Peptides against a protein of PDB entry 1LOE. Designs and how they scored, part 27

Target 1, 181 residues: chain A of PDB entry 1LOE
Amino acid sequence: TETTSFSITKFGPDQQNLIFQGDGYTTKERLTLTKAVRNTVGRALYSSPIHIWDSKTGNVANFVTSFTFVIDAPNSYNVADGFTFFIAPVDTKPQTGGGYLGVFNSKDYDKTSQTVAVEFDTFYNTAWDPSNGDRHIGIDVNSIKSINTKSWKLQNGKEANVVIAFNAATNVLTVSLTYPN
Target 2, 181 residues: chain A of PDB entry 1LOE as posed
Amino acid sequence: TETTSFSITKFGPDQQNLIFQGDGYTTKERLTLTKAVRNTVGRALYSSPIHIWDSKTGNVANFVTSFTFVIDAPNSYNVADGFTFFIAPVDTKPQTGGGYLGVFNSKDYDKTSQTVAVEFDTFYNTAWDPSNGDRHIGIDVNSIKSINTKSWALQNGKEANVVIAFNAATNVLTVSLTYPN

## One batch from the design tools (peptide; made by RFdiffusion4, then SolubleMPNN)

Design b1_p11_7_s4 (from b1_p11_7, 5 letters changed)
Fold by OpenDDE base, seed 3:
Structure b1_p11_7_s4 (fold): chain B 181 residues (1-181), chain A 11 residues (1-11)
Amino acid sequence: as target 1 above (181 residues)
Amino acid sequence: MIVSMSFSSVL
């Protein structure tokens, strides 16, 4: 049995265990994915590959992750697309298509992408988002079109605590979000 | 596999 764990409480200016892509950077001990400007994508990857699936045994790893995030839109009535937590192949590259959250590039299911994401989606895209138009949390498997969503009320500028847990035995991914303040 | 976070913004 192999276990991998890591924790980053303060993001430094030379964070060796992160690979920055696009506009992602660190400032004031925080990971900042983008500035509040148009047409920007930022990502940060954990630098060490993580063994999630074993092709020899077929075993899939359990995992749990927790983080705190802030979305701070200058205009609460005109927010951008949102962000994701994702797991992808080591050669993953940022995607710049509008509404694809920097991770996907199609609403069609593409098994070759091998990408799973939890989206925190603040912008309604008619072509693939839930028809009620609500901001939402979504679970995305190889597509920007979520396999499941839940309405979510954004508290602009406030810290949200997130826990994401995957149980390999049941194949269940659980997402929890709270605003503690 | 790499674990990461992303953010996109088009204002």
Scores: peptide ipSAE 0.139, ipTM 0.715, DockQ to the pose 0.044
Fold by OpenDDE base, seed 1:
Structure b1_p11_7_s4 (fold): chain B 181 residues (1-181), chain A 11 residues (1-11)
Amino acid sequence: as target 1 above (181 residues)
Amino acid sequence: MIVSMSFSSVL
């Protein structure tokens, strides 16, 4: 089987292996999805298509991704809306903003989106988020309404280390988050 | 203080 790998240790002003969409940009060697401004969506895509699903055989690839993120909100008590790591079709474009995180358009299952996402959701949307109102990590399949969630205590301004792993043999997606400091 | 969490789901 074919294997694709990449690593970005710093984000340059002209990062050639990323496609920026919406308000996404790089500054100070970091990828910034949005500024702390209302009604903005920013995305960054890996520029090379990755074969994850084979349409003929139905086989799905394993994958592991890791990254570090910082949410640095001006007001730690009012943070919206969060962000996702996502996998979507090659021609994907920004979708609905706000609680849909620029990745989905509906809480209803929509197989045509062909999108899987791990959300780091800082804002409670009554219509689809867990009823306890906690900030949470969610696994999303073709819908902003997660198939599973786990409560997550945001540490504003601090680095979080994330690992997302998919095992094709078991069809299990695992998400791990650590605040090391 | 180190805070860690992990969870999984079948897709």
Scores: peptide ipSAE 0.433, ipTM 0.892, DockQ to the pose 0.071
Fold by OpenDDE base, seed 5:
Structure b1_p11_7_s4 (fold): chain B 181 residues (1-181), chain A 11 residues (1-11)
Amino acid sequence: as target 1 above (181 residues)
Amino acid sequence: MIVSMSFSSVL
């Protein structure tokens, strides 16, 4: 079994293994997807394509990713739309902003999207988000309308540790988030 | 299938 791994602990000013899209950039050794500016979309793609599905055998790869993120909103009661980890075709381009998180264009299932995302959604969109209005973690498959969600309490300005694991044998995606401090 | 692993955020 072949395994591919990579790690980025500090993001330099010339981070050659990232493809930046929209407003994404690096500063102070951090990847910054959006500044505190309205109507922005920022994305960063790992520049090396990853083979996760073998069409000949049908095998899907397991994967585990871990990262730390910070949402630091000037107004903790009116926070921007959110942040996603996503997997998409290598030629992916920024999609609709706002509630679509720059990753999707519709709440309707679109298999041609070929995109899976884990959203950390800070803004309630009545058309597709859970009716309780809570900030939430969602698993999105070819649609901004999550196939599953869980309420999540944002700690503004604090570092969140995330682990996302996919088990191909069980077809289960697991997300964990903690605020260690 | 070959994919990109990525992050996205919006404001």
Scores: peptide ipSAE 0.494, ipTM 0.921, DockQ to the pose 0.050
Fold by OpenDDE base, seed 2:
Structure b1_p11_7_s4 (fold): chain B 181 residues (1-181), chain A 11 residues (1-11)
Amino acid sequence: as target 1 above (181 residues)
Amino acid sequence: MIVSMSFSSVL
């Protein structure tokens, strides 16, 4: 079977294998999605299309991705919405609607978006987020309204290690988050 | 201190 892999340990100022959208940029060898101001969206796409679903055979690829992130969200009210890891069609464009994490544009299920995301959500949007108001990790399929969520106790300013794995045989997506320190 | 969490969903 075909396998595609990539690794970015340090994000350079001219990162050739990334497409930056919106306010996404690199600084000090890190990827920064937005500046700490209101109404900004930033994204970074892997520049090469990944063959995840084959329309001819119906086969879906397994995948595993890992990354480390830091979020500074000292409170739950004066903060941004969070971020996602997402998979979307090659012509995907940043979405600017507040609370939609730059990826979605509706809480209604839209199969035409063909977008799957894992959200790390730091802001409670009453219209679609879990009613307990907790910061949460969510699995989003064609909607900002997650198909499943888990409460997430953010360690502010600390590095979190994430692993996201998809098993095509079982159709199961697994998300793991660890604060190692 | 290490804190870890994991969860899964059928897509």
Scores: peptide ipSAE 0.481, ipTM 0.911, DockQ to the pose 0.071

Design b1_p11_8_s1 (from b1_p11_8, 5 letters changed)
Fold by OpenDDE base, seed 4:
Structure b1_p11_8_s1 (fold): chain B 181 residues (1-181), chain A 11 residues (1-11)
Amino acid sequence: as target 1 above (181 residues)
Amino acid sequence: MSFSFSSELKL
């Protein structure tokens, strides 16, 4: 087995192992994706490609990632669209913004996207989001329409700890979120 | 507040 590991405890202004796309940047030791302005997209990619799927053997790698995020919104009831953690082809570029979170372009399944995402979605899009209107965490496969969602109560301005784990043997992706405070 | 959920990706 091969193992790739990396950690970023503090984000610096000259973060060399990240590729910034759109409005993404670092400030005050934090990675900032957007300024909560509609129709803007900010992304950050790990600069070295990680082999998750082998086309020849069909083998898929396990992975575990953890991060902490904060959403600061001027109004907890009038927030932006949210953000995603995603895995995509090495040449990925920003996609449609807004409700598509800069990662997808359609609610229809598109195998050519080759993108898996965990969305932290703070805005209800009638066309594809859960009908209950709840802010939610979603698991997205080749579509902004999640294959599964979980209601999520945003705690504005508070740190959330996230763990995302993929078990290749079972093909199960697990998302855990905790507001420790 | 803490929760966890999972989905099979069927890759």
Scores: peptide ipSAE 0.491, ipTM 0.938, DockQ to the pose 0.074
Fold by OpenDDE base, seed 5:
Parts: structure tokens; C-alpha cells; sequence
Structure b1_p11_8_s1 (fold): chain B 181 residues (1-181), chain A 11 residues (1-11)
């Protein structure tokens, strides 16, 4: 089997392996998806297509990804919608913003989306989010309405370490988030 | 503080 791997420890203004969409950009060696402006969508795509799903055979590859993120909101009780890690078709473009996180367009299942996402959702959307109103991590398949969620307490301004792993044999996606220290 | 959970993807 073929393995593809990449690592980005510092984000520079001349990054050639990333495609920026919308308001995504780099500054001070960090990737910034959005700034303090309402209703903005920023996305960054890995520029080289990765063969994760074979449309002919239906086979899916194993994958593991890790990253660190920081949410720094001026008001910890009044934040934006959050962000996602997602896998989508090569020609993907920004979708609906706000609660749809720029990745989906509906809470209804849409197989044509061909999109899997892990959301780090900081804003409660009554129409589809868990009824307890908690900030949460969600696993999304072809819909902004998660197939599964886990309550998550945001630590404003603190670094969170994330690992997302998919096992193709069991068809199980695992999400781990840690605030160190 | 750590969180971990899993789900089967019924694609």
C-alpha cells in the first residue's frame, strides 16, 4: 500500500502546499482561518489530492491527522461558530458560513456532499446542535447535524492538541482533544 | 483536560 504524509510546523506567507479559500491566511507562522469579523469563512486545503476514498471500489484508506489550535475570543461567553477539520472532493469550494462552518449547506443528509468533518463547535444552533446547548466536538457525515457529539469545555486562548484517526477495517473514526498543563 | 470519543461512519 502507498502512504502519503506531510507535516507543517510553521505556516509562512509563501506556503505552496496549501490552497487558501475565503478569509484564510498566514501570519506570524500561524494559520488563521478567520479574524474578528462577522460572517466570514476561511478555509485551507492541502494542495495535493489524497486518495482516501475510491469511488469505484468503495474502499477507504486509513488515516491519522494531528494539529494544534487556539481559539482566542475577547469574550469567552460570546464566541463565533468554531471550526472544522474536513475531507471533501478535490474541487470543494466554501459552502454556507456561520453555523454550517463553511463546509455544509443543510442539516439534512446529502450523499452528494461527499464530505466528512470533525467540528469544534463553539456556538449553539438550535436547529441541529445537541439540545443541552454545550460547546461540543461533532462528527459530521454529509450533514451539519452530527452523527455523534461530545461535550467540550473551551479554554479560551489555550492550545488544544487534536488527534483524528480513521480505521478503514472497522469504519470507526476516533477524535481526541487534550489541553496540556 | 482531555476528551476522546469514537463513532462508526456509516457512509
Amino acid sequence: as target 1 above (181 residues)
Amino acid sequence: MSFSFSSELKL
Scores: peptide ipSAE 0.475, ipTM 0.933, DockQ to the pose 0.070
Fold by OpenDDE base, seed 3:
Structure b1_p11_8_s1 (fold): chain B 181 residues (1-181), chain A 11 residues (1-11)
Amino acid sequence: as target 1 above (181 residues)
Amino acid sequence: MSFSFSSELKL
C-alpha cells in the first residue's frame, strides 16, 4: 500500500510540477486558466502521473483533493462556461469546443475518454445542462452531460473552498463547497 | 454557506 500526496500553496512562474496547456499561466501566485476574452481555453496538469487505477488488478485508489477558486461571473448570459477539476489519461489534450470546459467534446458517453470531472458551470447550455437553467456543480463521467448536478448559488468574486473525495470501496465521489465568510 | 453532494461513479 502506497500513498502519494502533494501541496501547492503558491503558484510560481517556474512551477515545474505543472504542465500548462492552452492559455493557462500563473500570476500573483495564482493559477489563471483563461484570459478575460472570448473563446479561450487553459489547463494545468500535475506533471507526475498518479496511479489511481490498476488495469492488471482492477484496484482503484481513494483520493482527496482540496482547492480554492474565484470566479467573476456577474450575470448568466455574458460569461464564460466556468471551470472544472478533472482526472484524465496522461496524454490528455485541451478541447476547444465551446461549452465543453476544455475537457470534453461531446454530450454522448464515450468510455474511451477515461475522464472524470467536477464542473463548476456558470453558463446554461440548453443541449445538456439541467433544464432549470441554474448555475450548477456537476459530476461528469466521459461526457459533458453530467451524471448528477446540484444547483450552485455563486458568490461573485468570492473565494470558495472545495473538497473532492473519492471512496474506492463504494465508488462514490463527494463534492463539498464552502464560502467561509 | 456550505453544501455537498455525492454520486456513484460506474467506472
Scores: peptide ipSAE 0.526, ipTM 0.945, DockQ to the pose 0.071
Fold by OpenDDE base, seed 1:
Structure b1_p11_8_s1 (fold): chain B 181 residues (1-181), chain A 11 residues (1-11)
Amino acid sequence: as target 1 above (181 residues)
Amino acid sequence: MSFSFSSELKL
């Protein structure tokens, strides 16, 4: 067995433990995935591979991650499309943008994706999102169509604290988001 | 405000 841990309190322009893809970059000690423009994709990957999941045996490691984020959209009413935390194969490349959040390509289950994501989705895509049209947090497995969602009240420009934990013994992923108010 | 939920991944 092995354990990998890391912590990034400030994001610098020379962040050695991240691989940037697309429009992702660091500025003002923050990780910026996209600018407020249409059809952009930005991603950042942890640069060191970890043994989290073996698709052949089905073995999965426990993990816990925490982070803070701010969505600062120029128009609080029109915010698209959100962002994801995701785990994918080491050679992962940016996927379809927009509603697919740069991580998936289909609402159909695709085992070859080998990708698990927690989406913070600010835009309603009628083809796969919950029918109530709410902004939501979703758990995605090999598809942009979430296996489960929870309605989420976006507080534009405010810091949110997130904890994501996976228990391999139960195969349960838990997501917690808090706005201190 | 706080939001929390869980799901089995079924990997």
Scores: peptide ipSAE 0.473, ipTM 0.932, DockQ to the pose 0.072

Design b1_p11_8_s2 (from b1_p11_8, 5 letters changed)
Fold by OpenDDE base, seed 3:
Structure b1_p11_8_s2 (fold): chain B 181 residues (1-181), chain A 11 residues (1-11)
Amino acid sequence: as target 1 above (181 residues)
Amino acid sequence: MSFSFSSTLNL
């Protein structure tokens, strides 16, 4: 079967395989989505379309991705919304609605968005987030309202290692997060 | 510390 893979160890100032949207940019070999200011959205897309669904056969590809991130969110009230890893159609555009992580625009399920995301959510939105108010990791399918969430104790300013794996045979997405010792 | 969780996507 066909396999596509890529790796970015250091993000350069002229990264040819990324499409930057909104306020996203690279600095000091890191991808920076936003600055610590209000009303900012930044995204970065892998520039080459990935064939993950075959319309003729209905087959869906397995995938696995890994990345490391750092979030500075010292409190629960004066902070941004977090960030998300997402898969969306090639013509996807940034969304600017507050709380929608730059990806979605409704808590209602909309299959036409064709977007799957894993959110790392640092701000409690009473309209759709889990009622316990915890920071959380969510799996989102065509809506900012997650189909499943897990409480997440953020280690502020520390590097987190993430692995996201999709098994096409079982249709199961697995998210793993590690703070190294 | 590490943790993981899963969901069926129903795509």
Scores: peptide ipSAE 0.540, ipTM 0.950, DockQ to the pose 0.071
Fold by OpenDDE base, seed 1:
Formats: sequence, C-alpha cells, structure tokens
Structure b1_p11_8_s2 (fold): chain B 181 residues (1-181), chain A 11 residues (1-11)
Amino acid sequence: as target 1 above (181 residues)
Amino acid sequence: MSFSFSSTLNL
C-alpha cells in the first residue's frame, strides 16, 4: 500500500502543485474558481496523479480531504451555481458549465466520465435537483444527478469547514460541513 | 450549523 498526502494552507501566485483550468486562479492567498460573472468555469487540479481507483477491479483507495470555502456572492438571494470537489481521470478537462458545475455533461449515468464529485449546489435545476428546491450538498457518481443530497443553508460570505471521507472497505462516502460561527 | 451525511458509492 501507499499513502499520498498534501496540504495547502495558503495559495500562492505560482502554486506549483495545482493545475488551473478555465477561470481558476489564485489571489490574496486564496483559490478562486470564478468571478461573479455569467458563463464561466474555473477548476483546479492537484498536479500529481494519485492512483486511487483501479478500473479493472473497481477497487478504490481510502481517502480523506478537508477544506474551507467561502461563497461571497454579490446578491445572497441569487447565487449560481456552486462548486464541487471532484475526482476524475488525470487528463480531465472542463466539462459543461452552469448547473453541470464544469464537471459533468449529463444527468444520465455515464460510466465513461469516471468522475465522483461532492457538489455544493446553490441553484435549483429542475431537471435533476431535489424537488424541494433547496440549496444542497450532493454526492455525484458519473452524473450531475446526485445519488444522495442534503439540504444546506448557505451563509453568504461565511467560512464553511468541510470534511469528505471515503471508506473503501464499506464503499461509503461521508460529507461533513460546519459553519463554526 | 453542522451536519453530516453519507452514501454508498457504486463505481
């Protein structure tokens, strides 16, 4: 077995362990995926490939990731579309924007995407999101249509602490979010 | 506010 770990406390102007895609960039020691404008997608990938999924056997490694995020929207009552933490093939490129969050292209299950994501979704897309219309956290497997969701009350401009853990023995992904206010 | 939820993945 092998273990890979990394930590980024502050994001520098030349962050060597990240590959930026689309509108993603760093400023003032923060990673910024998009500015508050329409029709943009920004992504950042960890630059070193990590072998966590065997396509032949389907076996997946354990992993734990934690991060802090802030959504600071100009209008707290109109926020779109959110963001994801995702795992995808090493040659992944930005996918469809908007409600697809730059990570997926369809609500139909597509095994060829080979993508798992945790979405922090601030905008209700009628075609696939939970019918209650709540902002939500979702677990996505090869589709923007989540396999499970939980309602999430966005606190605009406030820091949220997130932990995402995968247990390979049980095949269970756990998402925890805290607003420490 | 704090919460947690889980799902079994089918990869």
Scores: peptide ipSAE 0.488, ipTM 0.938, DockQ to the pose 0.072
Fold by OpenDDE base, seed 5:
Structure b1_p11_8_s2 (fold): chain B 181 residues (1-181), chain A 11 residues (1-11)
Amino acid sequence: as target 1 above (181 residues)
Amino acid sequence: MSFSFSSTLNL
């Protein structure tokens, strides 16, 4: 079997292995998707294509990723939309912003999207989000309307550690989140 | 705060 791996501990201003889209950039060794301003979308893609999905057989490779994120909202009661980790076709471009998180364009299932995402959603969109109104983590397949969600209490300004793992044999995606402090 | 959850993707 073939394995592809990469690690980025510090994000530099000339980060060669990332493609920045929209308002995404690096500062103080961190990847910043957006500043706390209205109507911005920022994305960063790993620059080398990774063969995860076989279009002929439909088979998907195993994968695991880990990262640390911080959401630092000026007002913890009025935050923006959140962000995603996503896998999309190699020629992917920013999609609809706001509640669509720059990754999707519809709440209806669209197989042509060929996009899987884990959303860290801090804003309640009545048209598709869980009716309890909680901030949540969601698993999205070809739609901003999650196939599964779990309530999540944002700790504003605190580091969260995330692990996302996919088991191809069972077709199960697992998301783990920890606020260590 | 720590938690984990899973879902079958049904691709």
Scores: peptide ipSAE 0.490, ipTM 0.940, DockQ to the pose 0.071
Fold by OpenDDE base, seed 4:
Structure b1_p11_8_s2 (fold): chain B 181 residues (1-181), chain A 11 residues (1-11)
Amino acid sequence: as target 1 above (181 residues)
Amino acid sequence: MSFSFSSTLNL
């Protein structure tokens, strides 16, 4: 049994353990994925590849990640698409923006993407999002169309604490979100 | 406000 862990308390301008893609950058000790403008995609990858799945044995690693995020939209009633936490191949590049959140390219299952994501989706896309139109958290496997969703009320400009845990023995991914204030 | 939900991944 081997464990790999890392922690980033503050994001510096020369953050060496992150690979920035698209419009992603650091400012004021925060990782900023996008600016409040249209047609922007930003991503940040942990720079060291992490072994999650063993192709030979089929074994999958347990993992737990936690982070705090803020979505700060100029207008609470006019919010962009949201963001994801994702796991993807080491050579992953930004994918389709907008409703695809820069992580996917299709609402159809595409095993070639090899991507698992937890989406924090603040924009209703009729073609694939839950029909109730709610902002939601979704678990995405190789598709922007979530395998499971939970309605979520955005608190614009407020910090949310997230924990994402995967149990390899049960193949269960658990997402927890808290607005402490 | 807090909540948690889970899903079995079909990998």
Scores: peptide ipSAE 0.483, ipTM 0.937, DockQ to the pose 0.072

Design b1_p11_8_s3 (from b1_p11_8, 5 letters changed)
Fold by OpenDDE base, seed 1:
Structure b1_p11_8_s3 (fold): chain B 181 residues (1-181), chain A 11 residues (1-11)
Amino acid sequence: as target 1 above (181 residues)
Amino acid sequence: MSLSGSSTLNL
């Protein structure tokens, strides 16, 4: 089977394999989606299209991705809204900000979105988030309302390690998050 | 595969 892989250890000022949208940019060798200011959306797309679903055969590719992230909010008790790892059509543009994380536009299922996201959600939106109000990891399919969630304790300013894997044979998406330090 | 972030902090 065909395999596509990439690795970005440092994010340079002229990162050719990324498309930046909105307020997303690189600084100090890190990708910054948003600054700690109100009402901003930043996105970064891998510039090369990846063939995940074959419309001819219906086959879906396996994938594994890993990354590290830091959420560094000035006020650890007031953190919004989080971020996602997402897969969307190649011509995707920034969507609604705020609780929609720049990836979705509705809590209603919209198959035309063709978007799957893993959210790291730091802000409780009453209309769609789990009722316990916990910060959480969520799996989003064509909606900001997650099909599955798990409570996640944010460690503000600390580096988290994430692994996301999809097994096409079982149709299972797994997410792991650890704070190693 | 992409990343998207949103900030609506009350500053």
Scores: peptide ipSAE 0.172, ipTM 0.748, DockQ to the pose 0.028; fails the geometry check
Fold by OpenDDE base, seed 2:
Structure b1_p11_8_s3 (fold): chain B 181 residues (1-181), chain A 11 residues (1-11)
Amino acid sequence: as target 1 above (181 residues)
Amino acid sequence: MSLSGSSTLNL
């Protein structure tokens, strides 16, 4: 078996192992995905292709990723839409912004998207988000409409630790979020 | 406004 791994502890101004799309950039050793304005999408891609799905055998690899993030969303109305961790084809380009988080174009299932995302959603979109209106973590498969969601109590401006793990044998994606501080 | 981080899938 083959294992691919990488780690980025500090995001430098010339981060060679990332491809920036849209408005994504680095500053103060952090990754900033978007400008603080409307109608902006920013993405950062790991620059090397990762073998997750074998088209010949159909096998899917296990994976685990971890990261930290900070979101400033003091209210539910005058804020951005959130962000995702996503896996998509190597030639992926920014998709629809706003509630589609720059990774999807529809709430309808579209297998041609070939995109899986974990969303950290800070804005309620009536058309597809959970009806309770809570900020939430969602698992998105080929659609912005999550196949599963969990309410997320945002600690505004605090650093969150995330772990995302996929078990290919069970076909289970696990997401955990904690606030250690 | 949307934020996205990614890993690329080699299909």
Scores: peptide ipSAE 0.164, ipTM 0.693, DockQ to the pose 0.107
Fold by OpenDDE base, seed 4:
Structure b1_p11_8_s3 (fold): chain B 181 residues (1-181), chain A 11 residues (1-11)
Amino acid sequence: as target 1 above (181 residues)
Amino acid sequence: MSLSGSSTLNL
């Protein structure tokens, strides 16, 4: 059994274990994916490839990740698209912005994407989002159209704690989000 | 595979 782990408690200007894409950057010890301006995509990749899938055996690794995030929109009633935690091939590049969250390009399933994402979606896109229009957490597999969603009430400007865990034996991905304060 | 975070703002 092989285990890989990492932890980033503070994000420095010379964060060597992250690859920044688009508008992503660090400031004030925080990772900032986007500025509050129109049409921005920011991404940050863990610089070391993580072996999650074994092509020889087909086995998938278990994983657990946790992070704290803040969405701080200038207008609480007009929030942008949100963000994702995602796993993608090592050569991944920013994809379509806006409702595609810089991670996907289509609502149609495309296995060539090889991307799994947990979206924290703050904007209702009629074409693929749940019809109730709620802000939501979604699990995305090779498509911006989530395979499963759960309504989520954004607390603008507040810190949320997230835990994402994958159990390979059951093929179940779990997501928890809490606002501790 | 690699871990990544992403966000967008498109209004």
Scores: peptide ipSAE 0.214, ipTM 0.773, DockQ to the pose 0.036
Fold by OpenDDE base, seed 3:
Structure b1_p11_8_s3 (fold): chain B 181 residues (1-181), chain A 11 residues (1-11)
Amino acid sequence: as target 1 above (181 residues)
Amino acid sequence: MSLSGSSTLNL
């Protein structure tokens, strides 16, 4: 019955409801996760813990989130790895391993990580990504190796609209990505 | 809500 909601239309220089990790920062009212250099990781966490799962009752909350992003990746080889939307424990720390999108550190399933992510992956990692080599959207549960993926045709430099919804009754996470322009 | 970005340029 309890509902928590927030909206950020402009990212300010002192965004008090975000905790920045690594190289994440705001500029020109946008959230920028990394710098255009090798081996950089940036994250931004919502500053207030959200009660999604109740350990006593086992109840899980429904949730929906939406955001807009832009990626510049003109080729498939000399580019960064992409980014994620993720949910993790409050003490989560950025991960620096290449290809792990700053969130995971292994392709092996690790239930202790308690981390769920939706990845927007722009670089093909042979060890765990879909064999067709396509850029893809993935749903990651406790591993960088997605439990489900969908090929994603990137429109380079264009704004993408994303909606992520979780239905607690069915345990289904739905991801929608569109290019309105 | 949390967002993460990774930039590992493969030169």
Scores: peptide ipSAE 0.029, ipTM 0.635, DockQ to the pose 0.029

